Peptides against a protein of PDB entry 5A53. Designs and how they scored, part 13

Target 1, 230 residues: chain A of PDB entry 5A53
Amino acid sequence: LVENVKQALFIPGQSCNKNLHDIMVDLSALKKPDMKRFNRKNDIHPFEDMSPLEFFSEKNDCSLMVLMTSSKKRKNNMTFIRTFGYKIYDMIELMVADNFKLLSDFKKLTFTVGLKPMFTFQGAAFDTHPVYKQIKSLFLDFFRGESTDLQDVAGLQHVISMTIQGDFQDGEPLPNVLFRVYKLKSYKSDQGGKRLPRIELVEIGPRLDFKIGRIHTPSPDMVTEAHKKP

## One batch from the design tools (peptide; aimed at target 1 K6 S137 A226)

Design b1_p22_1 (made by RFdiffusion4)
Pose (drawn by RFdiffusion4):
Structure b1_p22_1 (pose): chain A 225 residues (1-189, 195-230), chain P 22 residues (1-22)
Amino acid sequence: LVENVKQALFIPGQSCNKNLHDIMVDLSALKKPDMKRFNRKNDIHPFEDMSPLEFFSEKNDCSLMVLMTSSKKRKNNMTFIRTFGYKIYDMIELMVADNFKLLSDFKKLTFTVGLKPMFTFQGAAFDTHPVYKQIKSLFLDFFRGESTDLQDVAGLQHVISMTIQGDFQDGEPLPNVLFRVYKLKSYKSRLPRIELVEIGPRLDFKIGRIHTPSPDMVTEAHKKP
Amino acid sequence: DARYYPDYEYTEEDIEAIEELQ
């Protein structure tokens, strides 16, 4: 009854550059094998016209899309886009800070591609705040991959960790979201003792503009059997 | 959960709150 794994399409915008492209490549690796990359630049402005994104979603059968854009006003801009029936469901701009680290900045470890990642979300706002609830929903939907009733413990290889940069009060600017990826190591103490090793990429997301779905589309996208 | 999006389901209040923030 459940749907196939959602496919991701990574799209370089007109203003995409090499550094932003490196961020796309390393992040897209976490999506393998359910990912496609465009090589050319495309003049796409999601908050002016959503039509091209809906077109690419249909013709490539990708319900998850990431647009790469950079200006001084919005540097290293990653616009995450989800679609329902090839129409836009929601959008959020996540801009990468300059303190980012790529896969090259971390010791390369053995890594089995295509395993179900583990998630940890740090921050009370991930459950109560509308903006951060969308981010939690986005990244769960984006990277969880295959849904299954069966889990091999040996397959528990890596964790995707997302942390809000400190608590905050209403009215203040929204804190960044800290995206981290760790590989698990376990030792004997039955329960194992768990340690973590960072494998990257390391990304600090600055929150930009947001598009939310209408109540009608929420009803259809979240309809229960 | 067999829904298309099994996670956060948007409410009218949440949508309005996001619009007020923007």
Fold by OpenDDE base, seed 5:
Structure b1_p22_1 (fold): chain B 230 residues (1-230), chain A 22 residues (1-22)
Amino acid sequence: as target 1 above (230 residues)
Amino acid sequence: DARYYPDYEYTEEDIEAIEELQ
């Protein structure tokens, strides 16, 4: 069963600002063509009332949503939402640190739209800690793309790297997740008359350091239903 | 298409960067 590519809806909240808008544009570009964006701010508070998000999920046929909000306590907050059957499955707040970089901050490199990125995860907690497992699952689900035979033929173009920033103990604040995007460049190195292809990773952006905020976890019943592959 | 917020001033560089992403 080729799972249909999940569509993403990017929603500016009432407190969305220019920085969040720019981040939204750049991050959503990685999801093209499977992305929609609202052009108006919407007053949505997902941890108070989830019903508007369920409505938008159904109306736009999007099982992925990103709400862009900013406050003094939750600056540059990207709330990632997944739905199943247009009902909220899970939510996580990821706040972008002020040291972010946009695509314009990097060398402009042409890339083919729609190619599936390879993911790399650095940190044991991505496989052991429930919050980082959710983050891993979310980003893999978000950027899975179409598995086309053309991608295998065209080769790997992009790498998304996610790194847990340092070690932590139980009861300590969860370290940030460092989000990085690279393009693979092939160079013909003339070393000793044999042109060996050298592959280099070039950062293309955006560069985002995510601080973890509030989380909504799915009910056991929804987990069971979502894992029932038809 | 939510390319631009009308309430924000964009530089020419910002506009070019956004258009290149379309």
Scores: peptide ipSAE 0.022, ipTM 0.451, DockQ to the pose 0.016
OpenDDE base, seeds 1, 2, 3, 4: peptide ipSAE 0.021, 0.018, 0.017, 0.017; ipTM 0.528, 0.452, 0.488, 0.442; seed 1 fails the geometry check

Design b1_p22_1_s1 (made by RFdiffusion4, then SolubleMPNN; from b1_p22_1, 7 letters changed)
Fold by OpenDDE base, seed 1:
Structure b1_p22_1_s1 (fold): chain B 230 residues (1-230), chain A 22 residues (1-22)
Amino acid sequence: as target 1 above (230 residues)
Amino acid sequence: DLRYFPYYEWTEEDIAAIKALQ
C-alpha cells in the first residue's frame, strides 16, 4: 500500500516564543520538502476547540500539524495533531525540556533534503504501553516520507533515535522520550588489508527531551475508516 | 482520500487506558 506523502503544517500559537520558533525551524527541516510553516501566530487551543485545526488542515491540505505553545504549566509545548479526512484523528502534547539543543549547537554537516530517516526505538514500552505506542506510531507516520522499496543503504543519511528515559511502574509519571538525530558517516577502514566500511553515527541535532502531556484519542468509527485499505 | 495508519491500531482497551491516565 503506497500512500501519498503526508504534508505537515507547523503553527505558531499565540504564546509561541523564540525558543519554540527555533525548535520548530530545526525540527521542520527534517520534514522538508513536505512541510509548511505559518509566519503569524494563531490563537488556537486544540483541547478546548479543535475546529480551527480542522479548518487549517483542509485549507492547507495538511494531515499533520504541530502547534507551538508555551505556558507556565505547559512550557515549550508541541502539540502533534493528525487528521483523517481533515477531521482530528488524534493529538498528543510533547513538551520540550529546557536542555534542548539546536542544529547550531552541533558541528555543521552537509544535509540532503528529502532522504527518509531510519528510526530506532529504545524501551519495551514503545510496543506495550498505549501512550508510547501512540508516540511511536506518530513519529513513524510523521517522518515516513515516500515509500521506497529500496532500503538502499546508500540512501540512508539520518537515524532518528527515540528512547524512553528509564524504567517506570504502573501509576508512576511517564518518563520523557529522548529524541536524537544522527547522520551516518562512512569511513574506509583499512583493517588487515580488508577495507571494511566503518559507519559512525554523528549527532546533528536537534536534541529534544519530550515530556508527555495531554492526549486526544480517535473515535472507534474514525479508527475503522482510517485503517480501511482502498 | 482514505489514509491508512499502519504503525498502530487504536484498541478500545488502549483508548480506555489513556483516558484513565488523563
Scores: peptide ipSAE 0.380, ipTM 0.823, DockQ to the pose 0.567
OpenDDE base, seeds 2, 3, 4, 5: peptide ipSAE 0.033, 0.012, 0.000, 0.027; ipTM 0.461, 0.423, 0.306, 0.654

Design b1_p22_1_s2 (made by RFdiffusion4, then SolubleMPNN; from b1_p22_1, 6 letters changed)
Fold by OpenDDE base, seed 2:
Structure b1_p22_1_s2 (fold): chain B 230 residues (1-230), chain A 22 residues (1-22)
Amino acid sequence: as target 1 above (230 residues)
Amino acid sequence: DLRYFPYYEWTEEDIQAIKELQ
């Protein structure tokens, strides 16, 4: 089953700033060619009214959306939205910490557009904690691209690493999620006549530390429907 | 009419943004 690649829509909110714009550009580059961006700011408040997002989802045929907003309370906020049947499935606010790095901060490496990144998740909570499970699901869903049966290792270009920043207990603030992007470089080392392929990971950016904000979880009914294989 | 969506006041900017993606 060739699952249709989910399209993403990036939406500058009314409070979108230059930093968020730059982050949006860099992050969305990883979603090319399956990405659309609004050029103008849209006054959307998803946790107050989700209807505009559903409208945008339908009109743009995008089941993934990212709303870029910034306020004193929620600085550099990327609200990730997923829709199912153009209805809101889930939402999560991920606020980018000020220590972010853009692609321009790294060595420019050429990459082929459209190659599916490999994901790595570090932290047990990605499998056990509801919020981190949602984050894991979201990012896998966001960047999964075309499920080609041939995970042609030859096609592996990028690794996206997501790490929970430290341990936490119940009732404690949720640690940030460290988002890192690496490019795989294969080197043919001529050591000892056997060309052993050496693989190196080179960080290419962006580098984002996500602070977790508000979350909207799907209804049980929507979960059931979304998991129904066609 | 792309300008019509209940409970949302569309700006010309919003409308243009949608049109650019259509």
Scores: peptide ipSAE 0.010, ipTM 0.389, DockQ to the pose 0.021
OpenDDE base, seeds 1, 3, 4, 5: peptide ipSAE 0.006, 0.006, 0.141, 0.005; ipTM 0.295, 0.333, 0.747, 0.344; seed 4 fails the geometry check

Design b1_p22_1_s3 (made by RFdiffusion4, then SolubleMPNN; from b1_p22_1, 6 letters changed)
Fold by OpenDDE base, seed 1:
Structure b1_p22_1_s3 (fold): chain B 230 residues (1-230), chain A 22 residues (1-22)
Amino acid sequence: as target 1 above (230 residues)
Amino acid sequence: DLRYFPGYEWTEEDIEAIKKLQ
């Protein structure tokens, strides 16, 4: 079943600044062509009132949204929202640390728009801890393009790496998630008559360290309904 | 865990290359 590619809407909040705008542009480039960006700022507070986001989801036919806001308490905050039936399914705040790098900070590499990224997740908590499970699910869902046939292995150009920064115990603050993007360079190595593909990874950006903020989890009823749709 | 892509078999070398970039 070729699932329809989910469309993403990037929304600058009222407190969106130049840095967040640049991050938005670079991150959204990875979602092309299945991405829309608002040019105007919108005063949205999703953890206080979700109704405006549901309205935008329906009006723009986008099941993925990213709200860009910044405050003293929540600097460089990217709120990732998923909707189901244009109703809020889940939300998570991911605050970008100040050490971020834009595409312009890396060597300019040409990449084909629309190729599916491969994901790597580093950290056992991505499979065991509820918050990191949500993050894993979100990013896989966000960048999941059209199901490509086997011929697209040759088209694998991007690797998105997500790493939990360090170990943590129960009750401790959740470590940051390190977001990295690499371009794959495949070389045919002739070693001993077996053509082993040699893959080199080149970081292309953006480089984002995400601090985890507030979370909205889906209702049990919505989980059940979302899993019924193939 | 590496995401499985249909038709791509990850070699140990591929895994090592990714680990070195982290």
Scores: peptide ipSAE 0.021, ipTM 0.508, DockQ to the pose 0.031
OpenDDE base, seeds 2, 3, 4, 5: peptide ipSAE 0.005, 0.019, 0.007, 0.009; ipTM 0.381, 0.511, 0.373, 0.440; seed 4 fails the geometry check

Design b1_p22_1_s4 (made by RFdiffusion4, then SolubleMPNN; from b1_p22_1, 6 letters changed)
Fold by OpenDDE base, seed 5:
Formats: C-alpha cells, sequence, structure tokens
Structure b1_p22_1_s4 (fold): chain B 230 residues (1-230), chain A 22 residues (1-22)
C-alpha cells in the first residue's frame, strides 16, 4: 500500500492572533515540504458548518487541515481536521496553553527538511481511551511523511514526544497532552580510548501543552469507506 | 484515491464514548 504523503493546510481563522500565527508557522515548519498556509484570515466555524473546510480540502488537495482560532472560552485553539475524499472524517480541538515556547526560544540547530520524525507516547490512555487514541492516530498520520521501507536509522533526526499530563479517572477532566520536539545529537565521546557513540536529545521546539476541546467523529459509513483496502 | 487511515479505526464504542463526553 503506497500511500501518498498527506498534505496539510494551515488556515488562520478570523480570530487568529499573533501568538497563534507564530505557533502556526513553527508547527507547520515540521510538516515541510508537505504543507500549505493561507495568508488571509478566513471566517470558518467548523462545528457549525463544515462545508467551507471541505471546499478548501478539495481545492488545495489537502487531506489534513489546521484551523487557528482564539476566544475567551477556547484560547489558542488549533482545530485539527482530517478528510476522506475531501469530506470531513474527524475533527479535534487542541488549545495551546499560555506557557508555549517557539522555535526562537531554543538554540538554533540545523534541520534537514523532509525527514520523518520518530514518535514516543507516554501514558497508557494513548492505547485505551478513545480521545487519546484519536490524538495518537492524528499526529502519527499528520507527520508520517514518506513511507520509506527502510527506516533509515541514519536519517533519524527528530523525536516528537507526546505525554499525558497525569492520571485521571472516569468523569474527571481529560489531562493535557504535552507536545515536545527533540533533535538527536551524536557526540563522539572520547572516554578512555573507546569512542562510544553518545546520542543526546536536544529540545528544539515548539513546546506546546494541548488542552482537549470538542471532537467530531465520522459516520459509520465513512469509517468503512476510509478503511477499505484498495 | 482512497486514502487509508492506517493508525486508528473508529469503532461504534469509541463514537458513543466520545458523544457522552461532549
Amino acid sequence: as target 1 above (230 residues)
Amino acid sequence: DLRYFPYYEWTEEDIEAIKKLQ
């Protein structure tokens, strides 16, 4: 199954502010070269009317979309949208907490565009809870990149870490998801004549804590169609 | 092009669980 790399479209909503714009720029940089950004604000309310997003998906040939909006109730809100056949499959609101860090807040490191990141997930709920399963699926799908048969270990440059912030019980608010990006740095440690390759993880940003918001789920018919093996 | 979602399949149970959280 040669799946084409999914293209992402980043859309500033009408309420997009400078902070959200900066977050959009930094997060979308991780999706290069498979990313498009709109320069103009668009008045889109996906949980009221999804038709504009379906239109943009088709016109831009993007099956991934991120809508940037902000309100008092939903501050720094990134709505992640996936489409199948240019129809909305699922949506999830992820609100960025105020403690975010941009790429400019970290040491500038050289980055090779187009390398596939490795993912790590911390928290049992990523495998058991439907919301966190969706988040895991979404981010893996979003950053999958080119399907190379050879995990060229030699090409591994980035690690994306996603952590559920604490334990929770049924009926409690869902903990935030901590999004962190690291670069692998190889050091030749000259310890006592044995060159042991030492790999260190250096945080490169952005640093985002996601609060979970509203979710749209696909219809059963759409699930069936989307998972049909060609 | 039918784009396959390889990482997660929505189940009826998942959908019902999400609807209860909304």
Scores: peptide ipSAE 0.378, ipTM 0.840, DockQ to the pose 0.575
OpenDDE base, seeds 1, 2, 3, 4: peptide ipSAE 0.000, 0.361, 0.362, 0.026; ipTM 0.308, 0.841, 0.836, 0.380

Design b1_p22_2 (made by RFdiffusion4)
Pose (drawn by RFdiffusion4):
Parts: sequence; structure tokens; C-alpha cells
Structure b1_p22_2 (pose): chain A 225 residues (1-189, 195-230), chain P 22 residues (1-22)
Amino acid sequence: LVENVKQALFIPGQSCNKNLHDIMVDLSALKKPDMKRFNRKNDIHPFEDMSPLEFFSEKNDCSLMVLMTSSKKRKNNMTFIRTFGYKIYDMIELMVADNFKLLSDFKKLTFTVGLKPMFTFQGAAFDTHPVYKQIKSLFLDFFRGESTDLQDVAGLQHVISMTIQGDFQDGEPLPNVLFRVYKLKSYKSRLPRIELVEIGPRLDFKIGRIHTPSPDMVTEAHKKP
Amino acid sequence: YHVEQKDFDSIGGTVTYLELHP
């Protein structure tokens, strides 16, 4: 009854550069094998015209899309896009800070591609705040991959950690979201003692513009059997 | 630490994910 794994399409925008491309490549690796990359630059402006994104979603059968864009106003801009029936469901701009680390900045460890990641979300706002609820929903939907009734403990290899940069009060600017990836190591103490090793990429997301779905589309996308 | 498999109301249906509790 459940759908196939959502496919991701990574799209360099007209203003995409090498540094932003490196961020795309390393992040796209976490999506393997359910990922496609475009190599050329495309003149796409999602908050001016959504038509091209809906077109690419249909013709490539990708319900998840990431546009790469950079200007001084919005530097290292990653626009995460989800579609329903090849129409836009929601969008959010996540801009990467300059303190980012790539896979090259971390010791390369053995890594089995295609395993179900584990998630940890740190921050009460992930459950109550509309903006952060969308981000939690986005990254769960984006990277969880295959849904299954069966889990091999040996397959529990890495965790995706997302942390809000400190608590905040209403009216203040929205804190960044800290994206971290760790590999698990376990030792004997039955329950194992767990330690973590960072493998990257390391990304600090600055929150930009947001598009939310209409109530009608929410009803259809979240209809229950 | 422990891991729980949980339901997630994704776009298109209910699916499962693994959540780590430190």
C-alpha cells in the first residue's frame, strides 16, 4: 500500500557555483541511490514561477527537489521542494553558513551506501513551531528512504542529527538549524554503550522564504486509506 | 541511547522511520 521511495532531483540554478556544487554532491550522497543530479544551470525562480519545477518533477518522476542558488542577499541558497501529483506541495529556503565542512574535511570511514538512517531532532520548536515542524517533516520525508517492517540491528550505521541553535522567544529572528551526520560505534557494557564519530557533511542552515500548501492539497496528500 | 521505529505521516501515506533517543 505504501508508495515507492521518494526520488530526489538536485538542480543547479543559474547562479550556482563550485562551492555550492560541492555541498550538493556531498549531501546528495546521503540520498543514494534514490537521487539524480542535473549538470547544467537552469534559470529557475521558485517564488516567482513554480511551473518549471513542476515540469521537472513530472518528467523525471522526482517528488523531492533541491535548487542551488547564490546571491549576496541569499548566499549558498538551497531551496528544498516537495511535490504532490507533480504539483508543488511546499518550499523552504535553507541557506548554508560559511562555517560548513565537506566530506573531505573528515576522516573517511567505511560506509555502506543505501542503509536506513537514524534521526534525532533537538529542540522543542520542532514539535510546536510551524516553521520548524515543516523542517522536521521535510528532512524525515527526504532521507528516511525505504519503509520496512524488518530492521537488521547491524544496519544501524549512521544518524542524521538536526539541532536548533538555542531556544528563542517569539518575535526574535529564527535560530539556524544545525545539520550533523555521525557514524555509530558500540561497545559492551543486554544494551551497548554508544559513541559517535562525525563523518559530515556539516551544515548550518539559515531559514529563508517559505511556501505552504493549501488546505485542499493537505487533505489529498494526507488522505488516509 | 535506544532506537524506536515510528510511524510518520508522509506525503502520500503513513511510513516508518528510525529515531535515536540519546
Fold by OpenDDE base, seed 1:
Structure b1_p22_2 (fold): chain B 230 residues (1-230), chain A 22 residues (1-22)
Amino acid sequence: as target 1 above (230 residues)
Amino acid sequence: YHVEQKDFDSIGGTVTYLELHP
């Protein structure tokens, strides 16, 4: 079954500023061609009323959405939303720290649009903690392309890296998630006989440190329905 | 670097992704 690539809609909120717009443009470039962006600001408050997002999901045929908002309390906030059957499945606020870097901050390495990424997840909590499991699932849904076989590895040119910033104990604030994008450079090592290609990772951007905010989780019934294999 | 194919349960069913191990 060729899993259909999930489509993403990027929505500027009413409080969207230039920095968030630039972040939106750069992050959404990784989702091309399976991405739409609104040019108009929309006054949406997803944790107060989710109905407008369900409407946009259906009207745009997008199961992934990102709402760009900023306030003093929630600066550079990217609310990531997933839908199932055009109903809200889950939401998570990821606030971009001020130390972000845009694609323009990196040496213009030609990024081929539409290449499938590889992934790296650094931190045991991505496999054990419910919030980080949600983040892992979300970013896989966002940036995994069409189903790829191991045979396609030779054509893969970039890596999306997600790292939990440090260890944490129960009851402590959840560490940030460090989002990085790398290009793979293969060098022919001329060292004797067995040419194992030396692979180097070159950061290409954007660089985003995500602070975790509010979360909406699906009901158990929605989880069951969403995980049913067609 | 080692590349592994991994499965993950997601919305709409099990998805396969490539994970890079350093």
Scores: peptide ipSAE 0.510, ipTM 0.937, DockQ to the pose 0.687
OpenDDE base, seeds 2, 3, 4, 5: peptide ipSAE 0.491, 0.503, 0.505, 0.507; ipTM 0.937, 0.936, 0.936, 0.936

Design b1_p22_2_s1 (made by RFdiffusion4, then SolubleMPNN; from b1_p22_2, 11 letters changed)
Fold by OpenDDE base, seed 3:
Structure b1_p22_2_s1 (fold): chain B 230 residues (1-230), chain A 22 residues (1-22)
Amino acid sequence: as target 1 above (230 residues)
Amino acid sequence: ARFEQVDVESIGGTETALIFIP
């Protein structure tokens, strides 16, 4: 079953600024060609009324959406939305810290379109804690391209790394998630007649530290329906 | 599938990271 590649829609909110726009452009570049962007600001408040997002999901045939907003309380906020049957499945606010780096801050590497990114998740909470499980699921769903058997395109794999920033206990604020993108470089090292593959990772950007905000979890009924294999 | 120590080149210099290699 070739799962159809999920399309993403990036939506500037009314409070979208230049920094968020630049972040949007760079993050959405990783989703090409399966990405749409609106050029106009839209007045959407997803935690107050989800109807506009459901409308956009249906009209644009996008099951993934990212709303870009900024306020004093929620600066550089990326609300990630997933839909199922054009209805809201889940939502999460991820606020980008001010220390972000754009693609322009890194050495321009030729972007090979169509390479399936590898993922690395650092932190046990990605498998145990409901919020981090949702984040893991979201990013896997978001950037998982077509399962092309073309794993063999020689030597250029992108790695998306997500790290929980430090340990935390129950009742403590949830640590940030560090989002990093690397290009894998394989070198043949000739050490004493044994060719050991040396792997180097080169950071290519963007670099984003995500502060976790508000979350909408799916209803049990929607979970059941979304997991039904057609 | 193994964890390998890899050198990561970044804007801040070279860092050592553990990556999962399938």
Scores: peptide ipSAE 0.075, ipTM 0.679, DockQ to the pose 0.052
OpenDDE base, seeds 1, 2, 4, 5: peptide ipSAE 0.024, 0.025, 0.015, 0.023; ipTM 0.521, 0.453, 0.351, 0.502

Design b1_p22_2_s2 (made by RFdiffusion4, then SolubleMPNN; from b1_p22_2, 10 letters changed)
Fold by OpenDDE base, seed 3:
Structure b1_p22_2_s2 (fold): chain B 230 residues (1-230), chain A 22 residues (1-22)
Amino acid sequence: as target 1 above (230 residues)
Amino acid sequence: ASVEQVDFDAIGGVETALIFIP
């Protein structure tokens, strides 16, 4: 069963600013061609009423959504939403720290659109802690792309790296998640007649440090339905 | 907490929909 590529919808909220708009443009560029983006601001409060997001999911046929909002309490907030059957499955607020870098801050590298990224996750909590497990699941789901049976090694151009910023104990604030995107560069070094392939990782952006905010977890019934393979 | 009713009829185009929550 070739799972259809999940489409993403990027929505500027009423409080969307220039920085969030620029971040939205750059992050959505990594999801091309499987991305839609609204140009108008929408007054949406997903933790108060989810109905507008369910409406947009259905009308745009998008199972992934990102709402861009900013307030004093939740600055540069990207709310990531997943739907199942056009109903809200889960939500998470990820606030972008002020130290962000855009694609324009890096050396422009040509990339082929539609290549499946590799993922790296640094931090044991990505496998054990429920919040970081949700983040891992979300980003894998968001950028998985087409499941081509052909592992065309030539298609492995990008690495998405996600790192938990430091250790934490139970009851402590959850550390930020460091989001980084790299391009693989292969250099043929002819040293002594053995071509040793040298692979270098070059950061291409965007660079985002995510502070974790509010979370909506799926109901047990929705988890069961979402795991039913047709 | 007043559940402000989203007027779905104010949603013009699918890609350009403005939801005014009153």
Scores: peptide ipSAE 0.022, ipTM 0.428, DockQ to the pose 0.016
OpenDDE base, seeds 1, 2, 4, 5: peptide ipSAE 0.000, 0.000, 0.017, 0.013; ipTM 0.310, 0.351, 0.422, 0.409; seed 4 fails the geometry check

Design b1_p22_2_s3 (made by RFdiffusion4, then SolubleMPNN; from b1_p22_2, 11 letters changed)
Fold by OpenDDE base, seed 5:
Structure b1_p22_2_s3 (fold): chain B 230 residues (1-230), chain A 22 residues (1-22)
Amino acid sequence: as target 1 above (230 residues)
Amino acid sequence: ASFEQVDVDSIGGTEKALIFIP
């Protein structure tokens, strides 16, 4: 079953600022060509009323959405939304810390659009903790390109790294998730007649540290339906 | 599927990272 690539819709909220716009542009570049972006601000409050997002999901045929908002409590907030059957499946607020870096802050490297990134997840909580499981699932779902059986590893140009910033105990504030993007460079080093493939990762941006905000979890019924392979 | 240690060049310098190579 070739799963169709999920389309993403980026929505500037009413409080979207220049920094969020720039972050949106840079992050959405990794989702090309499977990305739509609104040019106008939309007054959407997804944790108060989800109906506008369901409408946009259906109208734009996008099962992924990112709402860009900023407030004193939720600065540089990217609300990631997934829909199933154009109904809200889950939502998570990921606030970008002020130490973010844009693509312009890195050495410009050419990359081919549409290549499936490799993912790395650092932190046991990505496999054990419900919130980090949701984040892992979300980002895999978001940037998972076409499931071509031919993962031409030779074509892997990008690595997306997600790291939980430190250890935490139950009841403690959830550590940030460090989002990093690297370009894979394969060098044939001719050292001593043995061509050893040297793989180098070059950070290309954006660099985002995500603070976790509010979460909407899917209903058990929607989980069951979403896991039904057609 | 193997984990390989790679050199990662970042704004902060070169770091070692583990990558999963399927």
Scores: peptide ipSAE 0.038, ipTM 0.572, DockQ to the pose 0.065
OpenDDE base, seeds 1, 2, 3, 4: peptide ipSAE 0.020, 0.019, 0.022, 0.008; ipTM 0.581, 0.425, 0.534, 0.351

Design b1_p22_2_s4 (made by RFdiffusion4, then SolubleMPNN; from b1_p22_2, 13 letters changed)
Fold by OpenDDE base, seed 2:
Structure b1_p22_2_s4 (fold): chain B 230 residues (1-230), chain A 22 residues (1-22)
Amino acid sequence: as target 1 above (230 residues)
Amino acid sequence: ASFEEVDFDAIGGVEKALLFKP
């Protein structure tokens, strides 16, 4: 069963600023060719009314959406939305810290568009804590390209690394998630007649530190339906 | 396989999408 590649829709909200626009452009470049963008600002408040997002999901055939908004309380906010059957499955606010770096801040490297990234997750909470489990699931789902059996090893061009910034206890504010993108460079080292493959990781951007905001979790019924393979 | 920027007529505000043309 070739799972259809999930399409992403990037939506500038009414409060979208230049920084969020630039971040949107760079992050969406990693989702090519499976990406659409709105250029017009849309007045959407997903935690108040989800119906506009469900409408956009259906009309654009996109099961992934990212809403770009900014306020004093939620600066540089990227709301990631997933739909199932064009209904909201889950949502999470990820606010980009001011120390972000764009692709233009790194050495331009050529990439083949459409290659599936490898993921690395650093922090035990990605496997134990509900919020970090949702983040892990979201990013795996978001950047999961075509599951072609053959492309995985020979086509490995880049790694997406996600790190929880420090330890935390129950009741403490959730640490930021550090989003990093690396290109794999393979070198043949000729040391003493043994050609050992040396792999180097080169950061390519964007560099984003995500502060966790509001979360919408799916109903138990929607979880059951979404896990039913047709 | 070329990636073409397709200007989508404004269905809900979609102005640009990259479509994979096989």
Scores: peptide ipSAE 0.027, ipTM 0.461, DockQ to the pose 0.029
OpenDDE base, seeds 1, 3, 4, 5: peptide ipSAE 0.006, 0.020, 0.026, 0.000; ipTM 0.314, 0.445, 0.570, 0.307; seed 5 fails the geometry check

